Peptides against a protein of PDB entry 3PUK. Designs and how they scored, part 226

Target 1, 227 residues: chain A of PDB entry 3PUK
Amino acid sequence: ERGLKSVVWRKIKTAVFDDCRKEGEWKIMLLDEFTTKLLSSCCKMTDLLEEGITVIENIYKNREPVRQMKALYFISPTPKSVDCFLRDFGSKSEKKYKAAYIYFTDFCPDSLFNKIKASCSKSIRRCKEINISFIPQESQVYTLDVPDAFYYCYSPDPSNASRKEVVMEAMAEQIVTVCATLDENPGVRYKSKPLDNASKLAQLVEKKLEDYYKIDEKGLIKGKTQS

## One batch from the design tools (peptide; made by RFdiffusion4, then SolubleMPNN)

Design b2_p28_8_s1 (from b2_p28_8, 14 letters changed)
Fold by OpenDDE base, seed 3:
Structure b2_p28_8_s1 (fold): chain B 227 residues (1-227), chain A 28 residues (1-28)
Amino acid sequence: as target 1 above (227 residues)
Amino acid sequence: DDLDELEAMTGKKLSKEERKKAIKELEE
């Protein structure tokens, strides 16, 4: 089976590190909860050093300024992570670093993006979205980053039906990002007994895959493959 | 100009639909 960890690392290397790499330049890298887990799952510190990262910092923690160094933010597009970034570069505070390269693990909502632009656009050298919203565990095994997924999917309370739907949509979206990362359009296999959760999720995934691969980056239609 | 800046920062050109949506959201 294909090594998912290696594929994910290769994706990050290409989309993030190769994109902002400059010869002889070292950067500080800022991570949030998700990206810490992500990188821990697919690389070592030695790998990051080779990519020009000297220090890793947690974006949520208080940090001392290093004004002579540029910062690489590899973070989720969440209000919490964005707010931490804004504290580092916003007009209300002195800049922590020389400049910022921002790479989001998923689509950044316009509201958050506009908030960033309004406060610190001049400090940003790059802002890119990459589609990695999962954690590789084994060769073909991954975990999703969907908060409270278990609770809502298995809740007996009918009042949670709307929340369950939102969770299912989020899970389906993340599965599609896995497929995009692997450059595959797989079929779906599932067990639906005694609950219909797996069947519903499968339907959502299939629909989203069809939409995503209707037209690829090259303008070509891709067919389904076996997973 | 906001959209042009976004395109420059991301290195990705926005589709017509994405651009329309962004403008609409800014006006609301």
Scores: peptide ipSAE 0.016, ipTM 0.376, DockQ to the pose 0.058
Fold by OpenDDE base, seed 2:
Structure b2_p28_8_s1 (fold): chain B 227 residues (1-227), chain A 28 residues (1-28)
Amino acid sequence: as target 1 above (227 residues)
Amino acid sequence: DDLDELEAMTGKKLSKEERKKAIKELEE
């Protein structure tokens, strides 16, 4: 069985690097917190060099312009990451890079997409969603990247109920991306005690899986696979 | 049309209203 790390790397290679590959061209790659962890978990710097990446930069940091080079943004579709991107290309005089290729790890909300389109459309050569929102740890183990997930899921404070739902939704989405990456439609199994969180999460996952495979461009409803 | 190109690149079709808004924002 191919380890989860290798599967994730293969997905990124195909969906990101191969998609924007130009012969003889080097790019600067911009990463956020999540994608830094993601790539660190499944590849080495040498692998990135082979894919035409000269340097990696943190999107959140102030960076010196490299106007002659194109930038590959591999980022999460968050307001923070998008805002950083917009700062790089917001003014004609202050463009940090020659052009941008953007690959989001998950579905980009229309609000963010429209914001990008309105401000930086001329600088964008590619914009795709690749649906990888998890970090592989072991062959069959992954970590979800949902901020404060533990806190909100286990919070006894009713005031956190709305945030808990948002977190659950985000977790479910990431689990679905794992399934999609592994090309599996698993039967969801969970331990429900002491909280019903696991049951709620399972229901969300099942719903999202159904939606994902129904909408899958190939129109193929994949049968349930063994988990 | 920059919008058509963007739609092609992203695979997302904008509604007529969204498209109109985007055009207006690009002209500003």
Scores: peptide ipSAE 0.016, ipTM 0.375, DockQ to the pose 0.056
Fold by OpenDDE base, seed 1:
Structure b2_p28_8_s1 (fold): chain B 227 residues (1-227), chain A 28 residues (1-28)
Amino acid sequence: as target 1 above (227 residues)
Amino acid sequence: DDLDELEAMTGKKLSKEERKKAIKELEE
């Protein structure tokens, strides 16, 4: 199936579930706000059961320890999600689960990664980045998860210029992850409006696409594809 | 060493200072 949802699910299945799966072993899966939306958009609970997940839990909530089970953390590389993980494993006497498998939806900054290693490395069995930071809606439709994007992009206040740039950068990065997931390097098209937001975003996407495919996982340079 | 394994798996390395801190924390 060529639908975006199926592509995303296939990527998660291969990169996350197949990577940590052990025969006869069940895991508890911990999700944050973004990954909850992501999985909800592309799979059902029955699909997760088939992948060896017994239950899913919200990483932000207080949870009872299940010390005999391993935990699968599928989370965004944010301070909030990382801090919640550290609360689960930061104390030797109070670890909530037997061990952890961590899969980040995007690049994890070194500062956060080092914080994890410094506090609970003994509990970690796997730690990878899988580069999925978008929500599929339909076969060719997706949404981005960028907080306050509307507010900052349309703010007339010059004091918000720096924050606007950060938002635009985050949006561009997420669009590139879509392209990477679909194995496409599309030409960017847009229509101008009173604000230059569309033009700026297009330029950022183009630049990031070029950078990504210039130094891709295979070390290959790919030309632009039609999409 | 769990730190070495994690570094090898992820390609991310700790600084010497961070590594010392991590080892100390694991031993306590």
Scores: peptide ipSAE 0.017, ipTM 0.397, DockQ to the pose 0.062
Fold by OpenDDE base, seed 4:
Structure b2_p28_8_s1 (fold): chain B 227 residues (1-227), chain A 28 residues (1-28)
Amino acid sequence: as target 1 above (227 residues)
Amino acid sequence: DDLDELEAMTGKKLSKEERKKAIKELEE
């Protein structure tokens, strides 16, 4: 049984490192809060060295320029992370690195993507979206990157009901992403808690899974008929 | 999967709606 950590690492290796690998080339890797946790959960520094990463830097911190090296940005598609990237490459005279390879952990909104294209297109060698929005904790355990999920899900305040729904949707979407990453269509199991949160989340996950696999099945059928 | 290839080429993951549209277009 391949542990979730190994699956995630393999996905990152294939989608990120293999995609930008050049023989004999070392890169600086820039991480944000989420990707720091993600990589810490599924790899060691020695693994990153093997993939051609010489040093890891936090994208949110002020960093000294290393103009002779290319940078690998493995970051979430957030305004904060994107703004930090833009600061690194926003002016030709003040580029911190030689060039950038950008890998987003999820879908990048068009607004952010357009902002990047408009400002830094010449410095970007690769810009790709990958689908990893969870952190593996154990072989079959993961955590979701949904800020304040616990607070809103367990808030007794009715005023948070709308926010709770948004959080539930985000959680469900990330769970489906995990399933897609694992290439599994699991049965959803939950324990009822005082708040129907588990049941609601389970229903959302089930619905989203159905939608996802229906699309994939249709896509596969079409692909097979054309081959 | 043609959609997977498209996503790989563009570097963008298609939205669910875009995927549905693409599938419909391939069926036509």
Scores: peptide ipSAE 0.010, ipTM 0.307, DockQ to the pose 0.057; fails the geometry check

Design b2_p28_8_s2 (from b2_p28_8, 12 letters changed)
Fold by OpenDDE base, seed 1:
Structure b2_p28_8_s2 (fold): chain B 227 residues (1-227), chain A 28 residues (1-28)
Amino acid sequence: as target 1 above (227 residues)
Amino acid sequence: DDLEELEARTGKKLSKEEWEKAVKELEE
């Protein structure tokens, strides 16, 4: 069984690197906080070099222009990351790179997408969304990136009930992206915990998995994988 | 058409109205 890290790397390789790869062309890759953690968890610098990446830069930092090179942005669809991208290409006279390839780790909201289109459309060679919103840790182990998940899930304050629901939804979505990445429809198992959070999360995951595979059932209905 | 080209590159369809609105918001 291929470890989760290998599967994630393969997904990134096919969805990102193979998609924008040109023979003999080197690119600068821009990463945000999440994608830095993601790549560091599943690949080595040598792997990135093999994929035609010459330099990795943090999108949040001030960087020197390299106008002769194309940039590969592998970033989360957040206002912060998008704003940093826009700073790189927003001015016609101050473009930091020759062109941009953008790959989002998740669905990019239309508001952010529209903002990109309005300001930088001519500089964008490719823009895709990939469904990788989790960090692989160990074989078959992943970490969810949901801010304040613990706080809201265990908050006794009734006013946080709506926020708890949003957090649970986000966690469920990330779990589904893992399943999609692994091409698995697992049977959801959980242990009962205080406040029934585990049960609620399991139900959300099951529902989302059903929706995902029903939509995909225009293809091969994959049965529940025993995991 | 820059919009059509961008849509082809991004795989996302934007309405002309949404595009115009976004451009206007950036110019303000």
Scores: peptide ipSAE 0.043, ipTM 0.508, DockQ to the pose 0.048; fails the geometry check
Fold by OpenDDE base, seed 4:
Structure b2_p28_8_s2 (fold): chain B 227 residues (1-227), chain A 28 residues (1-28)
Amino acid sequence: as target 1 above (227 residues)
Amino acid sequence: DDLEELEARTGKKLSKEEWEKAVKELEE
């Protein structure tokens, strides 16, 4: 039985490390809050060393330049993480690293992507999106990176209804990333609680799964036709 | 590279062999 941690690690290894691997080359890896948790959940520092990572740094912290080394940014596609990246490479005269490989854990909004391209295109060797927006806890258990999910989902305050919806969508999206990572299209099962949260979430997941696989299929077809 | 683009956008890794097979199947 393949544990979820192993599957996630394999995905990261193939999508990130193997993609930018160069023999004899060491990189500094920059992580944000989510990817720190993610990697901590599925690998050890020794594993990262084997993949050519010499040190890991927090992208949010002020760091000393290491201009002779390339940087691997494994980060979430958030304004905060992107802004930190831009600070590292935004100035031509003050590049913190030699070059950047960027791997986003999810779809990067066009606004952020365009901002990166406009500011740092010459410094970027890779910019890819991978679909891993969850943290494996156990072999069959994962956690979602949705801040205040519990609070909003179970809040009796009607004023939080809008926030609840946003949280539910975020949760559903991350669940879909799990399915995508596992290459599975499972049936959704839920147990109804006093609140319709489980039912609503299930519906969102089902819808998003359908959309995801449709989009993926279309993309595949397009690629095949153009090849 | 269509394959690389597809991988980037979908988050799925396709082997070259799988891609070639799929293309071949469409052409037949």
Scores: peptide ipSAE 0.010, ipTM 0.338, DockQ to the pose 0.036
Fold by OpenDDE base, seed 2:
Structure b2_p28_8_s2 (fold): chain B 227 residues (1-227), chain A 28 residues (1-28)
Amino acid sequence: as target 1 above (227 residues)
Amino acid sequence: DDLEELEARTGKKLSKEEWEKAVKELEE
């Protein structure tokens, strides 16, 4: 059985690197906070070199233009990351790179997508969503990237109820991306806890799994698997 | 052909009007 890290790497290799690969071409890769953690968890710099990445840059930092090179943006679909991208390509006269390949780790809202198209359409060679929103820790262990998840989920303050729901939804989505990456539709198991957080999360995961596997990318209905 | 190419590039379904606009922008 392939460890989770290997599966994640294979997914990234297929969905990102193979998709934009050109023989003899090197790219600069732009990462945000999440994708930095993600790649660090499942690959080495040598692996990225083999995939045609010469330099890794932080999208949030000011960077010098390298106009002769294409850029691979592997980023989260957040306003912050998108704004940084737009700064790189928003000006026709001051593009930082030759062209952009954009790969989002999750669903990009239409508002952000439209903003990108309106500003940078000529510079974009690819713009895809690859549905990887988790960090593999071990062969069967992963960490969710949801800011302040612990705080909101376990907050005794009822005023945080709405925020708790948003956090739970985000967590459920990330869990589903794990299942999608593994090509599994597991039965969800949980232990009862105070505040019923585990049950709520399980229900959200189950619902999202059902939605995902009703019609997969190939139009196939997948049955439940044991996990 | 232009629409298909754009769909391949973006992986998103856009309205016909949105795609036409995008194609025009790419041609300029």
Scores: peptide ipSAE 0.016, ipTM 0.320, DockQ to the pose 0.075; fails the geometry check
Fold by OpenDDE base, seed 3:
Formats: sequence, structure tokens, C-alpha cells
Structure b2_p28_8_s2 (fold): chain B 227 residues (1-227), chain A 28 residues (1-28)
Amino acid sequence: as target 1 above (227 residues)
Amino acid sequence: DDLEELEARTGKKLSKEEWEKAVKELEE
């Protein structure tokens, strides 16, 4: 069941995507650490594509300008995230995007809000606060600590293929670690996705599980269980 | 008026004083 995730996604869809949607318009979406985790927990890249997002970018990273496209900033109201936004729009000559839509995950302090208004007001088309300060967690759900996993797994850029493989490998390794910790050898199930990431990850997990249990410290091979 | 437009877009009203302070801070 994905009840909580569905509720959170519906909230984001209504509060963010529907609010700034324009027919035929694609946007670049900028995420920070928190919103990356949030979206990865409740949606897929295909969902974002349906909402008019062509690509997602990490706000903390140096990015190439795409001056013809508008940017959707879905970020936490922190000095770090705000400073990164200001770098994108602070200079008239160095604007990275055509315009900005900003959605904060919580109340933005007046100090930060005023800073944004003072420097970038002409570039801002929307600035709203949405109250989503938690990551939806459900029973039997584990969160893996793999930096930039969401970005690389769903990157449309072929140049990121090698990075994607590294991320997938790291994720698979962590999943196996969880299985080992729980003393489980699951029969891996997955749903095929357009990018086939789930299938690839499943294959990696299966291979690693086999390797792990073949060389188990106790010399015992455990059978697969349904999961 | 940039301030008025921004207030309309954000739904959050800012005082002129707050705006001026923010501008000054950015210039430093």
C-alpha cells in the first residue's frame, strides 16, 4: 500500500505543479537535499514528466545556464538553498534561467524572503510556502543513503550513464546489507519502469544476494523467500 | 511597482523597510 505516499504526492501536485503549470511549457526543476528525498519517496520521473518537468537538477551544484527555460525551485527555506537560488538569478548578466517559480517546503523566514525579493524580484513568477516537512515512510520501507541517486537514476543525459551504474551498484549493495541484517534472502520483485531502473537494480540485488549467501560466514546457503 | 507585484505573486506582504534592508544587505 502507498497510502501516505499518495497523499503527499497529491499535495505536491496540487500545491506546486498545478499552481505553475502552463500548457506546452516545460520547466527545469531544482531540488535540494530534503526535496530530493521527498520526491524520490513519493513519485517517479514519469510522474514529473507528466507535470511538465523535463529535467531535475541539484540546486547545490554548479549548473549550466538554460536561459530559454523557466525553473521550478522546490526547496527548503534554508540559507544554503536560498543562497544557491540567489547565485542563479543575482546577476542580470548571469541568470541561469528565464524565470523562477519558488515553492518552499515550510515557512520562509522574513530575512530570507526579503533577500530574495530585493535581489531577484523581477525574475520570480511565484513564491509560495507549502507545509510539507516530513518524508512519507511506510511499514517495511527502508531509505538508502546513496548521494544523488535520484538525479543519476532519472537523468536523461547519456553522459551520466557511468554515474548511474555506480549509483545502482551502491544501492544494490545497501539493499543486500539490509537483507543480511534482517537475515532474509528475498525473492526480488519489481515493477518495470520506462527507464528500467527497477529491473536493473533487481538484477544487481539478486546477484549480490546469491554471492552473499554462497559465501555466508556459516557456510549455509539459504533459500529464497517471497517478499 | 516591483514590491506590489511580488506581494501579489507570493501572497506575502512585505514592508518597504524590510525590502530596503534586504537590498542593502545584498549590496554589501
Scores: peptide ipSAE 0.022, ipTM 0.430, DockQ to the pose 0.023

Design b2_p28_8_s3 (from b2_p28_8, 12 letters changed)
Fold by OpenDDE base, seed 3:
Structure b2_p28_8_s3 (fold): chain B 227 residues (1-227), chain A 28 residues (1-28)
Amino acid sequence: as target 1 above (227 residues)
Amino acid sequence: DELEELAARTGKRLSKEEREEAIKELEE
């Protein structure tokens, strides 16, 4: 029985807040839709205050400049979130904040990295990827952030077959991020249903887990753990 | 070159494609 919420919070604290912490300094934190849900699931505003966050802002909303303060962007590596960041720093207009710390919740595509580097490199103090692409619900329960997953997985329309495959792949990837967060390589268990979705997903997860742990940070193969 | 510099600073996570390539190299 592991407290998934506490594990996720500890990871965010270590990977994000400890990484950009400066004594006596307050930051504005910018969140998108996913990271708003993520933080809401595993911390309180008082916790964020303790980490040096004075206020939280939605990256998608129009915001007034606070030019004397640094901004912490905790966002998904999506074109929408990145474009909002670029509007804050990448335009010829006055920058909204003094400087930026960027932490992505997942792998950022090269195309987006190129855009950021070309436009805002001088304003960026940190840019990191943290592998958290799920929402903790209970001690051992999490929710995947895959848009329209239900629709495509259960669609009877053959025209959606390719889209279903993409969704299944995305789900499998996010499950692997949970395993990485928990430092586990579990055996996958599932119940068979009339649809073979569970079996297909299990196979994808197993394959991705094997790939992930073959090339970990230490270059070692981690054995399977009990789940 | 600019991308590589950013990747070095960020500790860029390996993409799926990069992992697949690395696995192939290990199996040879």
Scores: peptide ipSAE 0.024, ipTM 0.464, DockQ to the pose 0.048
Fold by OpenDDE base, seed 5:
Structure b2_p28_8_s3 (fold): chain B 227 residues (1-227), chain A 28 residues (1-28)
Amino acid sequence: as target 1 above (227 residues)
Amino acid sequence: DELEELAARTGKRLSKEEREEAIKELEE
């Protein structure tokens, strides 16, 4: 068992599959680009079959309706993925599936959530945020999904300062997600580089960790762990 | 009851506006 991969799989199994599992029921699972990579990194098709998934479909592609089956959407909370979902259920007469279970990999903005509610609330059996927005690469290594992170963080152009902050914020959020997934509150360590990016990111992570554990679902404040 | 069920399914409390929309959807 690869440490981080197994933890991620266990988290997905508990938060997604166990949450919507019904005995004897099969579901179609819809994935986006990120969740495809995520699942590919930590499970096999046989694992998904054991969890009651009969077919995996790409949410971005045109798909044939399977009106008698429920759909499990495991997707990122992005406009693109949400729009694809809305296309599946936006019309009462042309619903692609019987019902939807939606699991977002991260916090879904209210704007997107409101669009979903306004369009197809009756079709939704479950909508949950599971807080997994990273891809495990090795036993203890993961990759963050932040577009153009390197470009903006190392851009010499001061006009990119605002975008750099957004990128760093997103990175910090995903790091906190990893910590939450591992149930850890680590002391943050960083290596100094020519730029202060590492220090700034470390500060953001520390702040977000404090905020997260302060408002933890269990209402518990955890001390620093060795990670 | 139906509104509470919707709130439970979505994991978020429905605003007044959302409740009104949900009622409209139920009436259709």
Scores: peptide ipSAE 0.027, ipTM 0.446, DockQ to the pose 0.071; fails the geometry check
Fold by OpenDDE base, seed 2:
Structure b2_p28_8_s3 (fold): chain B 227 residues (1-227), chain A 28 residues (1-28)
Amino acid sequence: as target 1 above (227 residues)
Amino acid sequence: DELEELAARTGKRLSKEEREEAIKELEE
């Protein structure tokens, strides 16, 4: 069984690196917090060099312009990461890089997408969503990147109920990306005791899975797989 | 045309509804 790390790397290689690869061309890759963790979990720096990445930069940090090089943004579709991108290309005179290839780890909200389009459309060569919002740990184990998930999910404070829902939705989305990556439509199993959090999350996952496969470009309705 | 070009550039996964709307707008 191919480890989850290998599967994730293969997907990134195909969806990101192969998609923007140009022979003899080196790119600067910009990562955010999530994608840094993601790549660290499934590849080495040598692997990235082989894919034509000369240097990795943190999108949140101030960086010196390298105007002659194209930039590969592998980032999460968050306001913070998008804002950092926009700062890199916001003015014609202050473009940090020659052009941008943007690959989002998940669905980019229309609001953010429109903001990008309005500000930096001419600088963007590619803008794709690759649907990888999880971090592989072991062959069959992954972690989710949902800030404060533990706090909100297990908070006894009723005032956190709304935030709990948001967190659960985010987790569900990430779980769906795992399923999509593995090409699986699993029957969702969970333990409900002692809290109902697992049940709620399972329902969200099931709903999102259904939506994903119904809307899948391939029109493939997959039956439930054993998970 | 710009949307198609952007879609071609972005490969953004449009929802079924968004695709249908985009098609309608193009046919109009």
Scores: peptide ipSAE 0.023, ipTM 0.421, DockQ to the pose 0.092; fails the geometry check
Fold by OpenDDE base, seed 4:
Structure b2_p28_8_s3 (fold): chain B 227 residues (1-227), chain A 28 residues (1-28)
Amino acid sequence: as target 1 above (227 residues)
Amino acid sequence: DELEELAARTGKRLSKEEREEAIKELEE
């Protein structure tokens, strides 16, 4: 099936599981709130077992050390998730796992990345950013990981205007990641509402898509020429 | 494709600016 769920799963399989796979090795996988939802939407536990995952743990919860096993962190690049990781590996004497593979669902800010490198570099076997910041619901439907989007977008309070813009930007970015994942540059369609949020979001998405594919096309053209 | 490979090697997604610079370097 060419559904969005299958596409997302294939991307995760390629970008995460295939990247850190070692024959005969089992890993503990650590998930945060977003990645829990993401994996739940596009795979089953049996699929994860096939990829060498023995157990899934919530990164936010206190966990017993399993020092003989390596850990696969599939997490969002947030201070909360990063702090939880740092607690797992921040002290040499208190490492919860043997080593860590880290895969961020999106761009990790330099501040967080540098913090990880400075404190836990010796424990990290892999640290990679992937581009999956959405949750597939149906074959052509996805949801965005912007928790307060509804509140701020529909708030009549002018004091929320700045936050609304931030939310809109985040939503637009995530929509672009969907398009990138699907390798499509679609036309944006929307229905206008009284607050014109849909129009504003559409404009942001269109702009970001244009920027994304313009750069990618140039890169592809040059790459093909050199190959 | 080349940019994706570069990003894969670095482990980070390239910013727009970095991508543009990389393209420029390839064109030179």
Scores: peptide ipSAE 0.036, ipTM 0.491, DockQ to the pose 0.059; fails the geometry check

